# Peptides against a protein of PDB entry 6RGO: the designs that were tried, part 208

Target 1, 392 residues: chain A of PDB entry 6RGO
Amino acid sequence: MALKLLGFNQDATCFSVISSNKGVTIYNCDPFGKCFELEKSTSNDEELDFLVEMLFSTSLIAVVDKTIGASKRKKLKIVNTKRKATICELTFPHEIMDVIMNRKIICVVLKSDQIFVYDISCMKLLRTIDVRGEKLKSTSKFRNSEAVGDIGVRVSLSTDNNSILCYSSYSKSDKENAPLNDIVVFDALKCIQINVLPAVHQSNIVCIACSPDGMLMATASEKGTIIRVFKTIDTENDEPILVNEFRRGSRPSRISEMKFNHDNTLLACVGESDTIHIFALPVTTTEADANEDDTLQQSSHSLSSSINGLQYISKGLANRFGKIIVSKIPTQSQQRHVAYIKIPENAKYRIGFPKDTTNTIHICGEDGNYLVYSIPRNEVGPCTLVKSNTFD

## One batch from the design tools (peptide; made by RFdiffusion4, then SolubleMPNN)

Design b2_p16_6_s3 (from b2_p16_6, 8 letters changed)
Fold by OpenDDE base, seed 1:
Structure b2_p16_6_s3 (fold): chain B 392 residues (1-392), chain A 16 residues (1-16)
Amino acid sequence: as target 1 above (392 residues)
Amino acid sequence: SKIELLKEAMEEKMPV
């Protein structure tokens, strides 16, 4: 059967899939089992397409029927899964491309490069962000750039209550085809822009992950060879802080999803390649708790020794065009994965980090596999399969 | 109300 993966919820306690015959199914991860089904309303042999965003392990889901021919691609349904009841429906001017949420905020991304930010508690609109309109205000030329291809605004939201929204924006270039290679950091609760990271990649950003606490973000371009990790809020001399630059591979490959674990020690990425890559992040000790206290010599030989070469290259090289180029970490300083999972070639997988086990990753595939892997702590190597289940 | 139904759905765990 053709399965389509929707992904994990914020804490990887559940994942959602589309089954061609059944419609949307939500699985619980532990104990493994089907916890919700949204049956196909139509007998048509049309390929089912849905967006489903689940609020953690709660009964709240946001659903968009994206099935071709469906007049519903502009409609967001908020559903109570336990009651099997629609709480409310919102209609948008354009097709819904993405929906993300936490306990405070729902963000709805439209094909028009608009982000609608809602207070989830009442579904009140807090802000409409017009990413294209912001570009047009900076570039006096109204070019009807028809959206050439699959390149749209990407978003990620912190899973905490701080509700840090990271989104891709168009670079301030007079060029007709300005790439979506800027990142805006936005406080979704206060509706304030916190930071702007200009030109974080040379090409369009196709994947963004925000850390659970909203303090870090990871970005990948269409090339998917380099992942950059930045501080979201903190700046050095009004310049973006590049924390890490990871090399996924030498060959271009699209990254479809990235996730931080709950303690910001790991970043996983998945996409069109046969490999899920897991990178170690340096533990940012907040300098605040370096009070004086004493002796405990505990010899935790943490993997810290190889990270000492990350000089914070804060030096934004002003390009000849006055744009801050995020200084590329020298190719020699680009860290590889610390762990990996091999997946079937061309199989779409989704990833999630469970809260309770920071060294565990959940993955699910369009092959009908739900897999739990243990991530090695002290060695570079493959993850160990701990649990496997199948779904249909 | 809509707000009460949202609150209920956000507080209520999905049964397994």
Scores: peptide ipSAE 0.652, ipTM 0.961, DockQ to the pose 0.812
Fold by OpenDDE base, seed 5:
Structure b2_p16_6_s3 (fold): chain B 392 residues (1-392), chain A 16 residues (1-16)
Amino acid sequence: as target 1 above (392 residues)
Amino acid sequence: SKIELLKEAMEEKMPV
C-alpha cells in the first residue's frame, strides 16, 4: 500500500500516516500500536491527501481533507479522537497549507500567505497575519501551480506555553518576485511582533524549526546545504544573533523537517537525502548562581574546546535596499553533524525527539518502518538502533 | 458547550 507520512506530534509519543486504503492512522510510539483511525470520507479511488496536526497525546486533533476535487481543502475540523466526533469546523477563504498547534494556540497557514492565529481553548481568532502586506495584494496572481514544492509561507511554533511563532516573510524589495527569506518572530499569545531577522538566506526559506522553549530557531533555504540557528528574541546592536551555522552537505538537497530536542542541545534534519543529520548546539550555560559547596571533581571532559567559533557575523553586505544579508560564515567555521542515521534512498522520513530521553530520536518512514535510535554522546558517528517496529 | 468539548479533548488522552 502507498503510505504518506504526516509526522510526529510535539513530544514524539505519536505519529500519523495516510494509508491509501484506510485513510488517516495515528500510531502510539511506546507501547507501539494503532491508537486512532480516521475513515475515508470518499469511496473513490482518489489519491488521499490530509493534513493532521496532533496536540501531544491528547484526544484533540486538527484535520484538513486536502484530497483533489474535495471542497474541503478550506475546512479545518477539530476532532476528539476518543469520541470520534467533530467538535467544530472552521472555513477559510483559501486552501489550508499548514496547521500548527500547542496547548494555547492553533495557527492556520493559507495559500494566500495569511496566518490565522486562534486561542485553542475557545477557537477565537486572536490575529490574522498578512505576510504579503497591503502592497502585494493587488498584483500577485495566486500561483496556481499545483507544483509539489511551491514556495509558500513556512511556520514553526514553540511547544511550550510562551507560544513563540516563527514565520517566513517577503524581503522588502520592489521586485515582484521578492524571496521569502526574512523571518518574523511573533508572540502568538500577546499578538506582538518580537523580532525580524532580515535576509537570513539568499533564497526562499523552505524549512523552519522553533525550539520547544521558543528561544532558538533553525532555518534552511531551497539549497538545503547550510542550516542557520538564531536566537529568536535577543539582538546584539539591533542585529540578529547567529548562534550556529551547520553544513548538512555540499550537494543541494531539500530539507523537509528539522527538530530541536527538549533541552536545545541537539538539532536534527531530514529531507530528500539518504542521511538524517544530528548537530550539537552549544550548551548555553545560563549562569545559574553556582552557590558554594560541593567539590565533586567529576572530570567531565566537556567537548567545550571547539565551540570558540562564535565569530561575530561581520556586518553583512547591506544590499541596495538597506537590508543586511546575513554574511556567510567562513566554511572553516561551519560545524558538521555529530551524529547521523542512514535511511533508504527515496524513502521519506519524519523525525521526533521524545521529551524524557534527550539522546534518543524517533524516526518513521513511508517504507513502513518506525525506528528508535540512540545518539552517541562522546564521539562523532552513526546512531545505534534501539527499537524497530513496522506499520502498514 | 464548544468550550467544554475543547477542554475535554485537551484533557483526555488517546487510547494506548
Scores: peptide ipSAE 0.687, ipTM 0.969, DockQ to the pose 0.834
Fold by OpenDDE base, seed 3:
Structure b2_p16_6_s3 (fold): chain B 392 residues (1-392), chain A 16 residues (1-16)
Amino acid sequence: as target 1 above (392 residues)
Amino acid sequence: SKIELLKEAMEEKMPV
């Protein structure tokens, strides 16, 4: 059967798939099994296309049926899975491209480069973000969405209650083809812009991940060779906003998904390559508790020596052009402590980090495999398969 | 109400 992956929920307790024969199926991860099925609305052999976003392990899902007709592609249904009932339906002026949520907020991304921010508790609109801005409304001949390939506004939302929204925005370059290479950080609850990260890549941003606490974000461009990790908030201490730069590979390859683990110690990425990459993030030890005197000369080869190269980033380019955040991190630091999982070539996989096990990753494939891997902490190498299940 | 149904769905675990 043809499977299409929708992905894991926020805590990787469930994942959603489209089965050509059944419709949308939601699986529980532990115990492994089907927990919900949404039947297809039509008997036709039409390729099923859905957006489904779950609220953790709750009975709340958001559903967009993209299978049939331009009218359905503009409708968001909020469904109770236990009752098998639609709670409410929202209709948008344009096609829905993405839906993300947490316990406070739903964000709906439209093909018009608009983000609609809702209070989930009442489905009240809090904000409409127009990523194109007011100036482009006059000259926007609708870029025929055919010629602009899979390039649109990308979003990620913190899974916590702070509800930090990171989204890609157009660079202020007067060029008709300004890339989506800026990042905006937005407090979705207060509806306030927190930060703007200009020109974080040379090309369009195609993947964004926000950390669960909203303190970090990861970005990848169309090249997918470099992943950058940023602080979401400017800290007063002149610390560089760019905290990490990881090399996924030398060959261009699209990254489809990135996720942080629950404690911000790991960043995983998946895409068109035969490899899921897992990067170790340096734990920012807050210097506060290191007052205990204990002289244990454990030769912690302090990663400190490679951080000195990052300090030169802050001072120099405070000149006339807005803070060029991307000075070249010296190439030496790009590859420390990478775990990996080999996946079948051309198989689409999705990733999830369970909340309670920081060294475990859940993956699922369009090949019908649900796999649980243990991540090595101290060694560069393959992850160990712990559990496997199949689904159809 | 819609708000009560939203609250119920957000508090209720998905059946396993």
Scores: peptide ipSAE 0.652, ipTM 0.962, DockQ to the pose 0.840
Fold by OpenDDE base, seed 2:
Structure b2_p16_6_s3 (fold): chain B 392 residues (1-392), chain A 16 residues (1-16)
Amino acid sequence: as target 1 above (392 residues)
Amino acid sequence: SKIELLKEAMEEKMPV
């Protein structure tokens, strides 16, 4: 059977797939089993295409049917899975490219590079973000969108109620082909721009991950060789704070998904390569709570391997155009993965971190495997398979 | 209402 992965929910308690025979199926991770099915609207042998965004393990999902005709690709259905009922439908001027949500906000990304931000509790429109901005209205030659591959606005939303939205934006270059290499950090509740990170990569950003708390953001370009992690809100001397620079590999390979774990200690990435990479983040000890004097001497010599986080204060070389370019961290100081998972070359995989187990990762494949791995703490090496299930 | 149906779906767990 042909399977297409849609992904995990925010806490990796469920995942969604498209089955060529059944339509959209949602699986519960533990206990493992089918919890929802959306039947095919048509008996035709047409290749099924859907967007499905879940709200944790709740009965609320957002669905876009992309299978049949340009009209359905512009419709978002909000569905109660328990009642098998549509609560409401929204129609957009352009094709829906992505949908992301938390308990407060739903964001809809259009092929027009617009982001529609809604209050999920009432489906009221809070903001329309035009990522192209007003100046690009004149060169509305629709890039013949067939030949310009999978380059569009990328988004990530914090899973908390603060609702920090990170999105890719066009650099202010006078060139007709400005890359999507700026990041905007946006408070989706207040509808305020918080920060702008200019030129975080040399090419278009194709993957973004926001941390669950919205305090960190990871970015990858089309090259997928380097992953950068930034603070979202905090700045140093009005400059973006680069926390880490990770090297995934030497060869170009697209990253399709990145995820932080729930305590911001790990970043995982997956894509077209045979390997899921897991990176360790420096634990920012907030100095604040060190004042409670409680003398409990328990000498657990946690070998805090002082990964000397070389705070490369990237002195932003003001380029000739006054833009801060994040200085490349020297290749010698680029961190590697701490753990990895080998995956089949012919299967697309998705990743999720469960909330209750910070050293566990959930993965699922278009090969019909749902796998749970343990991440090693004290050694660099392969993850250990803990549980496996199959789905169709 | 639509608001009540949204609230219900957000408070309900998916069927197991």
Scores: peptide ipSAE 0.680, ipTM 0.969, DockQ to the pose 0.851

Design b2_p16_6_s4 (from b2_p16_6, 7 letters changed)
Fold by OpenDDE base, seed 1:
Structure b2_p16_6_s4 (fold): chain B 392 residues (1-392), chain A 16 residues (1-16)
Amino acid sequence: as target 1 above (392 residues)
Amino acid sequence: SKIEEIKKAMEEKMPL
């Protein structure tokens, strides 16, 4: 049967899937098992489509039925999984494209390139963000982008209580077809724009990940060859700080998902390629006072040498038109993966990092596999399979 | 209230 993956929750304790026969199913990761099912409301052989956002392992979920029916695609249901009951429903003026939440905030992305930000505790609207802004309202041509159907506003939200929202925005260009290659960093609680990162890629941004603490963000374009990691809040001389530039590959391939681990030491990416890539982030060693004494000369071998590649974006070529061009890191200083997982070429996979084990990654596939891998610490190589389960 | 039910759902774990 065709499975569709919805993904892991924020701490990789659960994942959700759409089964053509059953509807939405949520699985617990450990112990492995089915914990919730949303039954199919219709007996029709209609292709099921849903958005489901989980709030950790809590009984709170947000559900959008994207199956056939123009009214349902505009309706967000807040559901208690333990009670199998809808608590409340919100109706939007446009189709819901994405839903993201943490313990404080729920963000709803519409097909109109609007982001509705709510306080989850009371379902009060805090802000409507119009990503197109006022100038683009006059071109009533909704892109008849059936052919470009995948280019919309992308969002990521910190899993902490700071609720840092990163979203893709349109570059300031007089062209009707401005790319979605800017990033806005937004405090979702205070409803304040914190930062703007202009032109972080040459093409539209298709994937964004925010770190759990909201201090880092990762971005990938339609090309999916380069992943960039930026600081979200901090700037240097009013310029964005590029922390890392990773090479996923030489061949273009869409990245569907990226995630940081819980301590910001690893970034994983998955997409249309046969390979999940895991990259190491430089650990900011807080200078803990080196108290002198304990001489244990454990051979801290050679991985130290490449850390000096914090190229501060020193010379932003301020082109005459005030566009900050993110300086490309030289191809020789582009970091590669430290670990990888091979996956079937035709199976979509989703990724998650568990909170308690920073060197473990959870993956699940539309092939019905839930897999737990150990990430090597000391060697560049394949991850080791630790646990496997199957689901239908 | 709906607000109290949201708060309760955020405190309750999914059934295992």
Scores: peptide ipSAE 0.679, ipTM 0.970, DockQ to the pose 0.838
Fold by OpenDDE base, seed 3:
Structure b2_p16_6_s4 (fold): chain B 392 residues (1-392), chain A 16 residues (1-16)
Amino acid sequence: as target 1 above (392 residues)
Amino acid sequence: SKIEEIKKAMEEKMPL
């Protein structure tokens, strides 16, 4: 059967798939089993295309049917899975490209590079963000969206109630083809822009992840060789906004998804490569009171020495050219993965971190595999398979 | 109301 993966929910308790025979199916992870099915609206052998966003393990889902006709691609249905009923439908001026939600906010990304921000509790529109801005409306050339199907506004939302929205934006460069290489950080509840991170990559950003608390974001470009992790908020202490730079690989490869674990200690990435990479984030030990107790020089090779090299380069360039966030970090400070999972070549996988087990990762494949892996803590190496299930 | 149905759906778990 042809499966298309939609993804995990925010806490990896469920995942959603499109089955060519059944329609949309939602599976529970533990106990493993089918929770919900949305039957096909049509008997035609047309390839099913849906967006489905879950709200944790609740009966609330958002659904966009992209299979048939330009009109359906503009409709967001809010569905109760337990009742098998549509609660409400919203219609947009343009095709829906993405839908993300938490317990407070639903964000709808349109093909027009607009983000519609709603209060989920009442479905009230809080903000329309126009990522192109007013100046680009005059050049009526819709980028022929045929040739560049992969380049659009990318978004990620914190899973907490703070509702920090990170999105890709166009660089202010006077070039006709300005890249989507800026990041905007937005408080979706207050409708306030918190920060702007200019030129975080040289090419378009194709993947963004926000941490569950909204304090960190990860970005990857079309090259997918380097993942950058940033603080979402400028801290007063002159600390670099760029906290990590990870090397996924030397070969270009698309990253389709990134996720933080629930305690911000791990970042996973998946894409077109045969490998899921898991990176360790330095735990910012808040300097709790180092009481002076003089005890043993255990030579913890503190990862701190590599971070100090980053601070010196940021201070020197900031004064002359504005907030150049990405100085040319010496290629020596690029951290590798701490763990990995091998997946079949050309199989699309999705990733999720369960809330209660920070060293466990859930993955599912278009091959019909749902897999649970244990992440090694003390050694660089493969993850250990703990549980496997199959779905159709 | 649609709002009360949204709230109810946010409080209800999916069937197992």
Scores: peptide ipSAE 0.675, ipTM 0.969, DockQ to the pose 0.848
Fold by OpenDDE base, seed 2:
Structure b2_p16_6_s4 (fold): chain B 392 residues (1-392), chain A 16 residues (1-16)
Amino acid sequence: as target 1 above (392 residues)
Amino acid sequence: SKIEEIKKAMEEKMPL
């Protein structure tokens, strides 16, 4: 059977798939089983294409049918899965490319490089962000729409109620072909731009992950060799704070998804490579409430691997155009993965972190495997398979 | 209302 993965929900309690025979199916992870099905509307052997965004394990989902006709590709259905009923439908001027949500906000990304931000509680439009309109009046030569299908605005939203939205934007370059290599950090509730991270990669950004709390952001370019982690809100001397630079590999390979775990201690990435990589983040001790007194010597062997000398080389070489170029960390000081999972080369995989188990990762494949892995804490090595299930 | 149905769907778990 041809399976297409739609991904995990925000807490990795469910995942969604497209089956050529059945349509959209949502599986619960524990206990493992089918919890929702949206049957295919057509008897035709047409390749099914859908967007499905889940709201945790709730009965609320957002669905876009992309299978048949340009009209359906512009329609967002809000569905109650328990009732198998459409609550409301929104129609957009352009094809829907992505949908992301939390308990407060729905963001809808269009092929026009517009982001529509809605209050989920009332489906009121809060903001339309025009990522192209922020680019100066360079002639709207429609990118010849056929060849550029893969390069669009990327978004990630915090899973908390603070609703920090990170999106890719066009660099302020006089070049007609300015890359999508800037990041904007946006408060989706207040509709305020918080921060702008200029030129975080040399090429277009193809993957973004926001941390659950919205305090961190990971970015990867089309090359997929380097992952950068930034603070979203905090700045140092009005410059972006680069927390980590990770090396996924030496060869170019597209990263399709990145996820932080729920405590911001791990970052996972998956894509076209045979390997899921897991990176360790430094635990930022928030200097909160060091009340002096309690001397309890619990020798928590913090893996203070002395990651010596991530000097904040905030040597932003002010290029001739006053743009902060994030200085590349020397290849010798680039961090590698702390853990990995080998996956079949011919199967696309998606990743999720469960909330209750910070050292566990959920993965699912277009090969029909749902797998739960334990992440090693004390050594660099392979993850251990804990549970496996199959789906069709 | 549609708003009440959205709120209800956000409070309801998916069927098992």
Scores: peptide ipSAE 0.673, ipTM 0.969, DockQ to the pose 0.855
Fold by OpenDDE base, seed 5:
Structure b2_p16_6_s4 (fold): chain B 392 residues (1-392), chain A 16 residues (1-16)
Amino acid sequence: as target 1 above (392 residues)
Amino acid sequence: SKIEEIKKAMEEKMPL
């Protein structure tokens, strides 16, 4: 059967898939098994397409049926999985492109480049963000998304209650074809813009990951060769703080997903390549635990010591339009992966980090494999397979 | 109410 992966939930306790025969299925990771099925609304041999956003392991999910007819693609259903019942339905003016949530907020991304921000507790609209801004409302030319790969607004939301929303925005260029290469950081609870990171890549942003605490953000462009990690809130001389620049590879390859682990020590990426890459982040010593006494000299030569040296202050270069572009870190200063997983060629995979085991990664494939890997701590190398299950 | 049903769904775990 053809499987389509939807992804893991926020803590990698569940993942969702589309089966061409069954509809949407949600699997629990440990113990492994089916926990929910959403049957097809139609008996037709039409290719199934859905958005499903989970809220951790709770009975709350958000569902968009994208399979049949322009009307359903504009409808967000809030479903109780335990009751198998729709609680409420929201209808939007345009097709829903993405849905993200945490315990406080639902964000709905439309094909119109609008983000609708809701308080989940009451389904009240808090904000409509128009990413095109007022000037571009007049150009009714929605990019006919048929020919050029799905270049739309990308979003990521912190999994904590601070609800830091990161989204891609159009560069302030008077050109009709401005790239989606700016990032906006937004407090989704207070409805305040916190920060703007201008021109973080030269091409459109195609992948964003916010850290669980909302303090870090990873970005990748259409090239997928370089991943940049920024602080979300903090600035240095009103400029964005580039924490890391990682090299995934020399060849262009689309990154489909990135995830931070729970303690912000690891960043994983997956996409069209045969390799999941895992990168180590510098441990930000919060100065707070410089309290008292205990002299225990345990010489744990943690690989953390070699990362400390390169505070690469991102001297932004002014582009041809007077905008600061984040300078490329020299190739010698670009960090490589610390760990990797080989995956089958042409198989789409999704990734998730479990909350309680910071050195474990969950992956699932459209090949029907659910795999748990241990990440090496003290060496650069392959991850070790710990558990494997199959699904259909 | 719909709000009470949302709250309940957020407090309930999916079946294993």
Scores: peptide ipSAE 0.680, ipTM 0.970, DockQ to the pose 0.853

